Peptides against a protein of PDB entry 6RGO. Designs and how they scored, part 65

Target 1, 392 residues: chain A of PDB entry 6RGO
Amino acid sequence: MALKLLGFNQDATCFSVISSNKGVTIYNCDPFGKCFELEKSTSNDEELDFLVEMLFSTSLIAVVDKTIGASKRKKLKIVNTKRKATICELTFPHEIMDVIMNRKIICVVLKSDQIFVYDISCMKLLRTIDVRGEKLKSTSKFRNSEAVGDIGVRVSLSTDNNSILCYSSYSKSDKENAPLNDIVVFDALKCIQINVLPAVHQSNIVCIACSPDGMLMATASEKGTIIRVFKTIDTENDEPILVNEFRRGSRPSRISEMKFNHDNTLLACVGESDTIHIFALPVTTTEADANEDDTLQQSSHSLSSSINGLQYISKGLANRFGKIIVSKIPTQSQQRHVAYIKIPENAKYRIGFPKDTTNTIHICGEDGNYLVYSIPRNEVGPCTLVKSNTFD

## One batch from the design tools (peptide; aimed at target 1 I120)

Design b2_p19_5 (made by RFdiffusion4)
Pose (drawn by RFdiffusion4):
Structure b2_p19_5 (pose): chain A 327 residues (1-135, 151-284, 335-392), chain P 19 residues (1-19)
Amino acid sequence: MALKLLGFNQDATCFSVISSNKGVTIYNCDPFGKCFELEKSTSNDEELDFLVEMLFSTSLIAVVDKTIGASKRKKLKIVNTKRKATICELTFPHEIMDVIMNRKIICVVLKSDQIFVYDISCMKLLRTIDVRGEKIGVRVSLSTDNNSILCYSSYSKSDKENAPLNDIVVFDALKCIQINVLPAVHQSNIVCIACSPDGMLMATASEKGTIIRVFKTIDTENDEPILVNEFRRGSRPSRISEMKFNHDNTLLACVGESDTIHIFALPVTQRHVAYIKIPENAKYRIGFPKDTTNTIHICGEDGNYLVYSIPRNEVGPCTLVKSNTFD
Amino acid sequence: EVESNITEEKIEEIQELLE
């Protein structure tokens, strides 16, 4: 099959790609190279490694499953790339759905909507967050920098009226203190959540409305959450997969089951800004590094890696700059 | 339940990688 299940780095330095042939490879952007290659751990052709989230540019990797079911739901390995050795092997009572890391905090998301928060220095579990224990699946996002701030979607107070709903809760994972609870920002479920690298901003994606809403995170007034802006969906409602925030928080990237990738600018310092054409029935992931605010890195399942430029004052499409091909 | 095999030596290795 195709080279599916792409993962994207926080600092846009490199990306994680599960080659359907053997193991998982991690490439670099500048200069482009085979940064790390996981050996054979397979027994059938269409069984896939699912979840890999990494540090910035380091040797520390979070790896989850290989087999379809032998050791998948209840595994987490911590591996150094230079020596290929497993350090700590944590086990969990449910199936892992997502793992997000930063310099201080490691988050592990379970299928039962449990979120395990670890101080990465000693792997002490800081707090277990029973989201489904209180009231598609939960989407979680996290700030990259320090003062790492956790964002997760939670159910509303209408569990009696119906089974599924999605509000937003802002949580400080550094001190394990809940900061702000946002109400039902959508009339539908939440498909994907993105948080700014500095933790000041947040994006929300609805399945039905397909309108991205941005709320202030922490400095927002206690009385009411502050809405920043909304963005035009386009001609057709489409499911969104992954969104990212720029380092200066002036730009927002959006990708999904659509022909195009949309770029939204921010009035921090309207409907549409920059659009990147994309092959229809192929899936991509997004990132942009810290070095410049004009470059957007693109990861594709078709085997191509592209770097596009952004027009500051023109509503035109992006301009391609650099490209390379996968393995 | 959550289980682990974390020791002092493994914590030191993780700290070195974080540097």

Design b2_p19_5_s1 (made by RFdiffusion4, then SolubleMPNN; from b2_p19_5, 5 letters changed)
Fold by OpenDDE base, seed 3:
Structure b2_p19_5_s1 (fold): chain B 392 residues (1-392), chain A 19 residues (1-19)
Amino acid sequence: as target 1 above (392 residues)
Amino acid sequence: EVTSNVTEEKIKELQELLK
């Protein structure tokens, strides 16, 4: 049967799939099995398309029927899976492109490049963000989205209660064809813009991930060769906002999903390549606990890695010209993956990090495989398969 | 314009699922 992956929930306890014959199925990861089914409403041989976001292991899901020709592509359903009942329905002026949620917020992304931010507890609209409207009132040339492929506003939301929303925005360049290469960091609860990261890539951003705590953000462009990790908040210290730059590969390949693990020590990416890449993040040791005076005289062979390439943009020039020159991290400082998983070239995969096991990754494929891998800690190499299940 | 069928009873059901 043709399977289409929807993805894991926030804690990787469940994943959602579309079966062409059955509709939407949600699987539990441990114990492995079906926990919910949404039957196909139509007998037609139409290719099923859905958005399904699950709130952790709760009975709350958001569902959008994206099947072609359906008026339902503008309708968000909030469903109680225990009751198999719709709680509420919201109908938007434009097609829903994405839905993301945590315990506080639902964000709905429209084809119009609008983000609707809701308080989940009462389904009240907190904010409408118009990503296009921050450009001048000049001609609403809706780029006829027929010719411009899957390039739209990308979003990610922190899974914590701080509800940090990161989204791609259009650069302020006077060019008619400005890329979606800026990032806005937004407090979704307070409805305040925290930060703007201009020109984080040279081309459109196609993938964003927030850390669970909202302190870090990862970005990838349509090239998918470089992943950048940023702090979401400017620290008062002259620390660079760009904390990591990872090289996935030399060949262009679309990244479809990125995720941080629960403790911000790992970043995984998956896409159209035969390889899931896992990168180690440097643990920012907060200097607080360094007071234990244990005098172990281990000879500091100063590997003077000449980090010559971090041109500290002096605070004074950044403010006047609005060009945060993304300091070109020297190509030599681009870290490789610490771990990898080989996947079939023609199978789409999704990734999830379980909350309780920081060195475990869950993956599922459109090939009908659910796989659990152990991530090596001390060695660069392949992940080890721990568990496998199949689904149809 | 966004239209909804949200009711106070359904908000209570939603709040019980968020606990």
Scores: peptide ipSAE 0.602, ipTM 0.961, DockQ to the pose 0.902
OpenDDE base, seeds 1, 2, 4, 5: peptide ipSAE 0.600, 0.594, 0.601, 0.595; ipTM 0.961, 0.960, 0.960, 0.961

Design b2_p19_5_s2 (made by RFdiffusion4, then SolubleMPNN; from b2_p19_5, 5 letters changed)
Fold by OpenDDE base, seed 5:
Structure b2_p19_5_s2 (fold): chain B 392 residues (1-392), chain A 19 residues (1-19)
Amino acid sequence: as target 1 above (392 residues)
Amino acid sequence: ELTSDITEEKIKEIRELLE
């Protein structure tokens, strides 16, 4: 049967899939098994497409039927999985491209490059963010999505209650074809912009991940060769703080998903490549009060990965042609993965980090494999397979 | 146009699922 992966929930306790014959299925990770099924409403041999956003292990899900020809592509259903019933339905002016949520906020991304921000507790619209701005409303014919690939606004939301929203925005270039290479950081609860990171890549941003606490974000462009990690809130001399620059590979390959682990020590990425890459982040030692006493000589063999100094992303010199050239961060500061997983070629995979085990990663494939890997701590190398299950 | 079928009863059910 053809499977399509929808992804893991926020804490990797569940994942969702589309089965061509069954519709949407949700699996529990531990104990492994089917926990919910949404039956196919149509008898037609049409390729099923859905958006499903879960809210942790709760019985609340958001569902969009994206099946071709369906008038339902503009409808968001809030579903109670225990009752197997729609609680409410929201209809939007344009096709829904993405839905992301936490315990406080629902964000709905439209094909119009609008983000609708809702308070989940009352389903009240807090803000409509127009990423194109007022001037572009008059002249921008909808980018015919057929000719100029999957380039749209990308979003990520912190899983905590602070509800930090990171989204891609158009650069302020007077060109009709400005790239989506800016990042805006937005407090979704207060409905205020808190930071703007200009021109973080040379091309459109295609993947964003926010850390669970909202303090870090990772970005990747269409090239998918470099991943950049920034602080979301903090600035240095009114410039964005680049924490890390990671090299995924030498060949261009699309990154489809990135995730931080629960304690911000690891960043994983997956996409069209045969390899899931896991990168180590520097542990920001919060100065927790060193109370004096216990001289336990834990010989932390600090893998002295030379902390090559925090490289300022210098404001790209506006050359005489008004192009903000992102200063090429010297290739010497690019870190490689600390761990990897080999996956089948042409199989789409999704990733999740469980909350309770910071050195474990969950993965699932359109090949019907659910796999749990242990991440090595003290060496650079392959992850070890701990558990495997199959689904249909 | 944006359309919503939200009622006080539906809001109550959503809150009970968030706890």
Scores: peptide ipSAE 0.594, ipTM 0.925, DockQ to the pose 0.885
OpenDDE base, seeds 1, 2, 3, 4: peptide ipSAE 0.580, 0.566, 0.569, 0.578; ipTM 0.922, 0.919, 0.919, 0.921

Design b2_p19_5_s3 (made by RFdiffusion4, then SolubleMPNN; from b2_p19_5, 6 letters changed)
Fold by OpenDDE base, seed 4:
Structure b2_p19_5_s3 (fold): chain B 392 residues (1-392), chain A 19 residues (1-19)
Amino acid sequence: as target 1 above (392 residues)
Amino acid sequence: ELTSNVTEEKIKELQELLK
């Protein structure tokens, strides 16, 4: 049977799939099994296409039927899975490309490069972000989204209540074909732009991940060779802070998904390659308020690996283009993966990090495999398979 | 045009699922 993966929920307790014969199925990860099915409305041999976003382990899902007709592709249904009933339906002016949510916010991305931000508690529209309209204010012509296949606005939302939204925006370059290579950081609750990271890649951004707490974001371009990790809110001298630059590979390969683990110590990526890569992030020691008291002198040699972020500002072309913080971290200082998983060639996989086990990763494939891997802590190497299940 | 069928009853049901 043809399976299409929709992905994991925010805490990797569930994942959703499209089965050509059944429609949408949601699986629980532990105990493994079906928890919800949305029946196929049509007997036709039409290729099923859906967006499904689940709110954690709750009975709340957002559903877009993309299978039949241009009108259905513009409809968002909020569904109670326990009642198998539609709570409400929203109709948009354009096709829905993506839907993301947390306990506070739903964001709906349209083919028009618009982001609709809703308060989930009352389905009130808080903001319409017009990424094209922001571009027009910068004299750039509209990119016809029709001509460049799969390149649209990408979004990621923090899973916490702070609701930090990261989205790709068009660069302010006078070029008719300005790339989607800027990132905007947006407080989705207050509807305030917090930060703008200009030209984080040379080509369009195709993947964004926000950390659960919204303090970090990861970005990848169409090349998928380099992943950059930035602070979302914090700036240094009004300039964006690059925390890490990771090398996935030397050959171009599209990254389809990235995820942080729940403590921001790991970043995983998956895509068209035969390999899921897992990268280690530096532990930001939050200076816990050391209350004054007890004297015990244990000389823990804190190896303060001063990540001297060598800001190699190449002096020359800096005049007219605002400082492209392409700190070209020299290719030698690009960190590699600390762990990896080999996956079948041409199999699409999705990834999720469970909340309670920061060194465990959940993966699922269009091959019908749900797999749980242990991530090595102290050694660079393959992940160890801990659990496997199959689904159809 | 943007349209919605959200009612007060359906908002109460939604708020119960968010608890």
Scores: peptide ipSAE 0.547, ipTM 0.922, DockQ to the pose 0.887
OpenDDE base, seeds 1, 2, 3, 5: peptide ipSAE 0.544, 0.545, 0.543, 0.531; ipTM 0.924, 0.924, 0.926, 0.924

Design b2_p19_5_s4 (made by RFdiffusion4, then SolubleMPNN; from b2_p19_5, 5 letters changed)
Fold by OpenDDE base, seed 5:
Structure b2_p19_5_s4 (fold): chain B 392 residues (1-392), chain A 19 residues (1-19)
Amino acid sequence: as target 1 above (392 residues)
Amino acid sequence: EVTSDITEEKIKEIQKLLS
């Protein structure tokens, strides 16, 4: 049967899939098994397409039927999985492209490059963000080119209650074809713009990940060769703080998903390549109060020795449009993966980090495999397979 | 315009799932 992956929930306790014959299925990771099924409402041999956003292990999900020919592509359903019933429906003026949520906020991304921010507790609209802005409303030639079908506004939301929203925005170039290469950091609860990171890539941003605490974000462009990690809130001399620049590979390959683990020590990426890459982040030693004297000399040969490259990001080159492009870290000083997983060629995979085991990663494939890997701590190498299950 | 069928009863159901 053809499977289509939707992804893991925020804590990797569940994942969702579309089965061509069954509709939407949610699996529990431990114990492994089917926990919810949304039956196909139509007998037609139409290719099923859905958005499903889960809220941790709760019985609340958001669902959009994106099936071709369906008038439902503008309709968000809030569903109680325990009752198998729609609680409420929201109908938008444009097609829904993405839905992201935490315990406080739902963000709905439209094909119009608008983000609707809701308080989940009352389903009240807090803000409409127009990413094109008022000046570009006049040049609202919808990108009617079918060929550009996959480049839109990208979003990521912190899984904590601070509800830090990162989204891609158009560069302030007066050109009709401005790239989506700026990032805006937004407090979704207070409805305040916190930061703007200009021209973080040379091309459109196609993937964003926010850390669980909202303090870090990762970005990738259409090239998918370089991943950049920034601080979300802090700035140095009004310039964005780039914490890391990772090299995924030398060959262009789309990154479909990135995730931080729950303690911000690891960043994983997956996409069209045969390899999931896992990168180590510098442990920000919080200045724990260095009070007590206790001499335990345990020589943790921490892999810290390679982090001596506090590369001062040299001043971003002002492009021909007076915008600072984040300078590329020299290719020699770009960090590589610390761990990897080999996956079948042409298999789409999704990734999740469980909360309680920061050195474990969950993956699932359109090949019907759910796999749990252990991440090596003290060596660079392959992850070790710990558990495998199959689904249909 | 965005249309919604939200009601106070439906809000109470959502709040119960968030708790």
Scores: peptide ipSAE 0.718, ipTM 0.977, DockQ to the pose 0.911
OpenDDE base, seeds 1, 2, 3, 4: peptide ipSAE 0.708, 0.704, 0.708, 0.699; ipTM 0.976, 0.976, 0.976, 0.975

Design b2_p19_6 (made by RFdiffusion4)
Pose (drawn by RFdiffusion4):
Parts: sequence; C-alpha cells; structure tokens
Structure b2_p19_6 (pose): chain A 327 residues (1-135, 151-284, 335-392), chain P 19 residues (1-19)
Amino acid sequence: MALKLLGFNQDATCFSVISSNKGVTIYNCDPFGKCFELEKSTSNDEELDFLVEMLFSTSLIAVVDKTIGASKRKKLKIVNTKRKATICELTFPHEIMDVIMNRKIICVVLKSDQIFVYDISCMKLLRTIDVRGEKIGVRVSLSTDNNSILCYSSYSKSDKENAPLNDIVVFDALKCIQINVLPAVHQSNIVCIACSPDGMLMATASEKGTIIRVFKTIDTENDEPILVNEFRRGSRPSRISEMKFNHDNTLLACVGESDTIHIFALPVTQRHVAYIKIPENAKYRIGFPKDTTNTIHICGEDGNYLVYSIPRNEVGPCTLVKSNTFD
Amino acid sequence: EEEEELEELEELLEEIEEE
C-alpha cells in the first residue's frame, strides 16, 4: 500500500513517515537525509505503526505501537536515535490516540479522553485529566515553546439533551491550572485543533460549519473570550485534518480533504491569502520553520516533499522552490 | 532498575540542553 501515516515535527526540521514496507523512517530537511530508520518489527503486510511525536531536532523520540494489537494500546517507548535503545517504557490503561511533546511537558492522549501530563525531566505524572469522566474523538494541541499551554476540546452542559458536543478549555500544563473555558464555539463537533508556538493563539475546526475561528488564549479578558477573526471556507464544506501557526503568528496553514491548501494571514500586527494546489485523493501534512517567514514545508503521502514560497502582498498561489522525493 | 532508567533519561536530557 501507499506510504501512509505522516507525522510532522514542531520546528519543521524533519518529518516522520511510516514506510509501508518496513519500520519507520525520519528524514531531515536541510540538508535532506535519512536521519533515523527503525528496524523490522513486523509480521504481516498491512499492519501499521500509528503514533510518533518527536522533539525538535534531537535524539529523543516518542514511539507507540507496531503490532495491530499485541502491544499497542498500552505502550510508550522513549528511544535515543543514535544508540537505538529504549529507556523508559510506560504503560497505560487505554488506547493511545495522540502524543504531543515540548521542551518541558509530555502529553499522552487516550481513547477514553484521558490526558496524562508529565514533567519530562523525571516522568512524574503531574495530573490526570478526566474529560469524558466529567460529562469522533477529542482533539488536543499544545504550545511548542516553554510556558507550554494545553488546549483540549470538552463537552458542554447539554449531555442530558444529547450525547456529543464540543467546547474549548485552555489549560496551563506548567502549573496544572485551568486558565480559560471557552463556550460552544461551534454548532458541530471539533475535528482538529491548533495552538500557537508561543501559546497566545488557538484555532478551531468544525465538521459542519467548516469555518475556522481564532480566539485569544491567556491574555483574553476573564469576563468573555475574545474572538480574533474568521476565515472563508471556500466553495465547498470540507473536513480539516491539521493546522499550524507561524512563529510570528502572522500566518495560518490549513489542510484537509480538499483540492487546495489555504493560507490565512493575521491582523495581530482576510478571507483567503495564499493557496497551494494539491492532488485530490492524497493526504498531506504541514509545517514551516523558524528561520524564515516565507517558506512553507510540505509533506506528502505520494512520496514528494516540497518547499513553497509565500507572496506577502499578492493573493496569488504559492511558488515552488525546492523539492525532493521519499523512500 | 527504574532509578537507573530515570538517571539515563536525565543524562540524555542534559546532553540535549547543552546542544
């Protein structure tokens, strides 16, 4: 089958790719190279490694499952790339759905909507967050820098009226203190959530409305959350998969089940800005590094890696600059 | 064994910070 299940780095330095053949490879951007290659851990052809999240450019990797079910739901391994050794092997009562890391805090998301927060220096569990224990699946996002700030979607106070709903809660994972609770920002479920690297901004994606809403995160007034801007969906409602914020928080990238990738600018310092054509029934992931604000890195399941430029003052499409092919 | 694994993790994190 195709080389599916791409994962993208925080700093846009490299990306994680599960080669359907054997193991998982991690490439670099500049210069492009085979950075890390995981050996054979397979027994059938279509069984897939699912979840890999990494540090910035380091040797520290978070790896989850290999087998379809032998050791998948209840595993987390911490591996050094230079020596291929497992350090800590944590076990969890449910199936892992997503893992997000940063320099200070490691988050593990379970299928039962439990979020385990760890101080990475000693792997002490800071707090267990019973989201489903209070009231598709929960989408979680986190800031990259320090003062790492956690964002998760939570159910509303209409559980009696119906089973599924999605509001937003802002949480400071550094001090384990809940900062702001946002109301039902959508009339539908929440598909994907992105938080700014500095933790000051947040994006939301609806399944039905397909309109991205941006709210201030922490400095927002206590009385009411502050809405920043909205973005035109285009000609057709489409499911969104992954969104990213620029380092200066002037740009927002959006990707999904659509022909095009949309680029939204920010009035921090309107409907559409930059659009990147994309093959229809293939899936891609997004990133952009810290070095410049004009370059956008693109990861594709077709086997191609592309680097596009952004037009500052023109509403035109992006310009391709650099490309390379996968394995 | 668990203490040794944590010490190895701390040493790895110190090396990463130095870089």

Design b2_p19_6_s1 (made by RFdiffusion4, then SolubleMPNN; from b2_p19_6, 8 letters changed)
Fold by OpenDDE base, seed 5:
Structure b2_p19_6_s1 (fold): chain B 392 residues (1-392), chain A 19 residues (1-19)
Amino acid sequence: as target 1 above (392 residues)
Amino acid sequence: SKEKALKELEELLKEEEEK
C-alpha cells in the first residue's frame, strides 16, 4: 500500500499519514498506536492527497482535501477528532498550499502567495499578507505552476504564544522573475512586521524552520547544500545576525523539512538524501542571574568547536548589472553535522523533536517505519536506535 | 450555531492547559 507522510505535531507526540485504502490516520508516539482515523469519503482509485495540521495532542485538527479534481482544495475544515465532527469550514479564493498553527494563531498559505492569519480562539481574520505586493497584482500571469510546481511562499510559526511567523518573500528587484530569497519576520498576534532579511540565499528559499520560542530561524534554498541560521528579532547595525552556517552536503539535494529541538541546541534536516543531518547550535547563555551557590564542579567539557566569529551578511550589493551579490560567507565558517541517521534511499521521512527529551529525535518513513533515535552528546557520529515500530 | 462552534473551539484549546 502507498503511504504518504503528513508529519509530526509541534512536540512530536503524534504523527499523521495518508493510507491509500484508509484515508488519514494519526498515530500516537508513546504508547505507540492509532489515536484517530478519517475515513475515505470516495470509492474512486484516485490518489489521495491531504493537508493535516495538528494542535499538539489536542482533539483539534485542520484538514484540507487536496485530491486531484476536488473542489475541496480551497476549503479548510477545523475538526474535533473525539466527536469526528467539523466545527467550522473556511473557503479561500485559491488552492491551500500550507496550514500551520499554534495555541493562538492559524496561518493559511494560498497558491496566490497570500498568507491569511487567523485568531484560532474565534476564527477571526487578523491579517491578509500579500507576498507579491500590489505591483504584481496587475500581472495576471500566475506563474504557470505546471512548469515550476514547487516554488511558492514558505512559512514557519513559533510553537509558543508569541506567534513569530517567518515567511519567504520576493526580492525588491524590478525583474519579473525575482527569486523568493528574502525572509520577513512577522508578529502574528500584533500583525506587525518585526524584521526583513534580504537575499539570505542566491536562489529561492524552499525550506524554513522557526525555533519553538521564535528567536531563531533556519533557511535552505533549492540547492539544499547550505543551511543558514539567523536571529529573528535582533539586528546588529541594522543588519541581520547570522548565528550559524551549516553544510548539509556537497551535492545539491532538496531539504523537505527542518526542525529545532525544544531548547534551541539542535537543528535537524531531512529531504531527498539518504541522510538525516543533526547540527549543534551554540548555547546562547542567557545571563541568568548567577546566584552564588558554590559547589558542583560538573566538568563541562565544552566541546570548543571554535566559535568562529559572528559573520555579517553584508547587504547584497546590487552591482551595476542589477545582480544581488549575496556575500559568500567564507567556506571556512561552515560547520558540519554533529550527528546523522541513515535512511533508505528514495524513502520520504519526517522528523520531530519531543519536548521532554532534548537528545531524542522521532522519525517516520513512507516505508511504514516509526523510529526513535538517541543523539550523541560528546562525539560526532551516528545516532543510536532506541525504539522501532511499524505502521500500515 | 456559530456560538456553539466557538464554545467547542475554546474547550478544545484548553485540553492541554489542564495536563
Scores: peptide ipSAE 0.488, ipTM 0.907, DockQ to the pose 0.609
OpenDDE base, seeds 1, 2, 3, 4: peptide ipSAE 0.486, 0.476, 0.482, 0.484; ipTM 0.903, 0.901, 0.901, 0.903

Design b2_p19_6_s2 (made by RFdiffusion4, then SolubleMPNN; from b2_p19_6, 9 letters changed)
Fold by OpenDDE base, seed 4:
Structure b2_p19_6_s2 (fold): chain B 392 residues (1-392), chain A 19 residues (1-19)
Amino acid sequence: as target 1 above (392 residues)
Amino acid sequence: SEKKKLEELKKLLKEEEEK
């Protein structure tokens, strides 16, 4: 049967798949098994397409049926999985491209490059963000839907209650074909723009990940060769803080998903390549607990390889146009992966980091494999397979 | 009714705070 992966929930306790014969299935990771199934509503051999966003391990899911006709593609259903019942239905002016949520917020991304921000507790609209309208009023040329492939507004939301929303925006270039290479950081609760990171890549951003706490953001372009990690809120001299620049590879390859682990020590990426890459982040020592005086001199030379992620203060070369160009970290100082997982060629995989085990990663494939890997702490190398299950 | 749907939604949002 053809499987299509929808992904893991926020804490990697569940993942969702589309089965061509069954419809939507949600699996629990531990203990492994089916926890929900949404039956196929149509007898036709039409290719099933759905969006499913789950709220952690709860019975609340957001569902968009994209299989049949332009009308259903505009409908968001909030479903109680225990009751198999629709609680709420919202209809949008345009096709839904993405849905993300946490315990406070639902964000709905439309094909119109609009983001609808809702208070999940009452399904009240808090804000409509028009990513095109924030571009100067002049060129209302809708990207011709045919020639613009899978390039739209990308979003990521913090899993905490701070509800930091990161989204890709159009650069203020006077060029008709301005790339989606700016990032906006938005407080989804207060409906305030916090920060703007201009021109973080040379081409369109195709993948964004926000950290669980909303303090970090990872970005990748269409090239997928370089991943950049920024602070979301903090700025230095009103300039964006580049924390890390990682090299995935030398060859172009699309990154489909990135995720931080729960403690912001690891960033994983997956895409069209045969390899999941895992990168180490510098531990931001929050200065908080410096007060307790206890003198115990125990000389444990823990080689904390302080991967001093060189805070490359991007001295923004303000080029002649006053745009901060994020200074490229020299290729020799670009950090590589600390760990990797080999995956089958042509199999699409999704990734998740469980909350309770910061050195464990969950992966699932369209090949029907659910795999749990241990990430090496002190050595650069392959991850170790700990658990495997199959699904259909 | 919309009120009953809203009460159900609020109940689902609390399902993890009780675990």
Scores: peptide ipSAE 0.502, ipTM 0.908, DockQ to the pose 0.669
OpenDDE base, seeds 1, 2, 3, 5: peptide ipSAE 0.501, 0.497, 0.493, 0.442; ipTM 0.908, 0.907, 0.906, 0.902; seed 1 fails the geometry check

Design b2_p19_6_s3 (made by RFdiffusion4, then SolubleMPNN; from b2_p19_6, 6 letters changed)
Fold by OpenDDE base, seed 1:
Structure b2_p19_6_s3 (fold): chain B 392 residues (1-392), chain A 19 residues (1-19)
Amino acid sequence: as target 1 above (392 residues)
Amino acid sequence: DEEEKLKELQELLKEIEKE
């Protein structure tokens, strides 16, 4: 059967799939099994397309039917899965491209490059962010960008209550073809812009991940060769703080998803390549609890490669147009993966990190495989398969 | 009807605060 993956929920306890014959199915990871099914509303042999976002392990889902007709593609339904009932229905002026949520906020991304931010507790609109409107103040021409298919505004939301929203924005270049290569950091609760990271890549950003706590974000461009990790809120001398630069590979390949684990020690990425890559993040020792004396001289040669090469973005390469180009970290200081998973080249995979096991990753494939892997911490190498299940 | 649906939404959100 043709399966289409929708992804994992925030805690990786469930994942959602579209089956060409059945409609939307939600699987529980442990115990493994179907927990919800949304039947097809129509007997048509049309290719099913849905957006489904689940709110943790709860009975609350957001659903968009993208299968049939422009009217359904503009409707968000909030559904109680236990009752199989629609609680709320919202209609938008444009097609819904993405939906993301946490305990406080729902964000709806439209094909118009608008982000609608809602308070989930009352479904009231807090803010409409017009990502194009900030650009249109400089250039009046509606680009009939008819054919720029797969390049749109990307979003990620922290899973905590702080509700840090990261989104891609158009660079303020007077060039008609400004790329979506800026990042805006937004407090979704207060509706305040916190930070702007200009030109974090040379090409359009196609993937963003926010950390669970909203303190970090990862970005990847259309090239998918370099992943950059930044602080979201903190700045140094009003400049963005680049924490890490990871090399996924030498060959261009699209990254479809990135996720942090729950303790911000790992970043995983998946996409069109035969490999899921897992990167180690440096533990930011918060200086606080240095007090407890315990003398265990385990000479773990932590490969603290002291990246003492914080190359200060020397003020000097202010290009004549005041564009802060994120200086390329020297190719020698680019960290590679610490772990990997090999996957079939022809199957799309999604990733999730469970909350309780920081060294475990859940993956699911359009090949009908749900797999649990253990991540090695002491060596660079393959992940170990711990559990496998199949779904249809 | 809308007020009852809003109460139901708020009840589902309270399930998350217990986890």
Scores: peptide ipSAE 0.489, ipTM 0.924, DockQ to the pose 0.626
OpenDDE base, seeds 2, 3, 4, 5: peptide ipSAE 0.471, 0.475, 0.488, 0.466; ipTM 0.919, 0.920, 0.924, 0.919

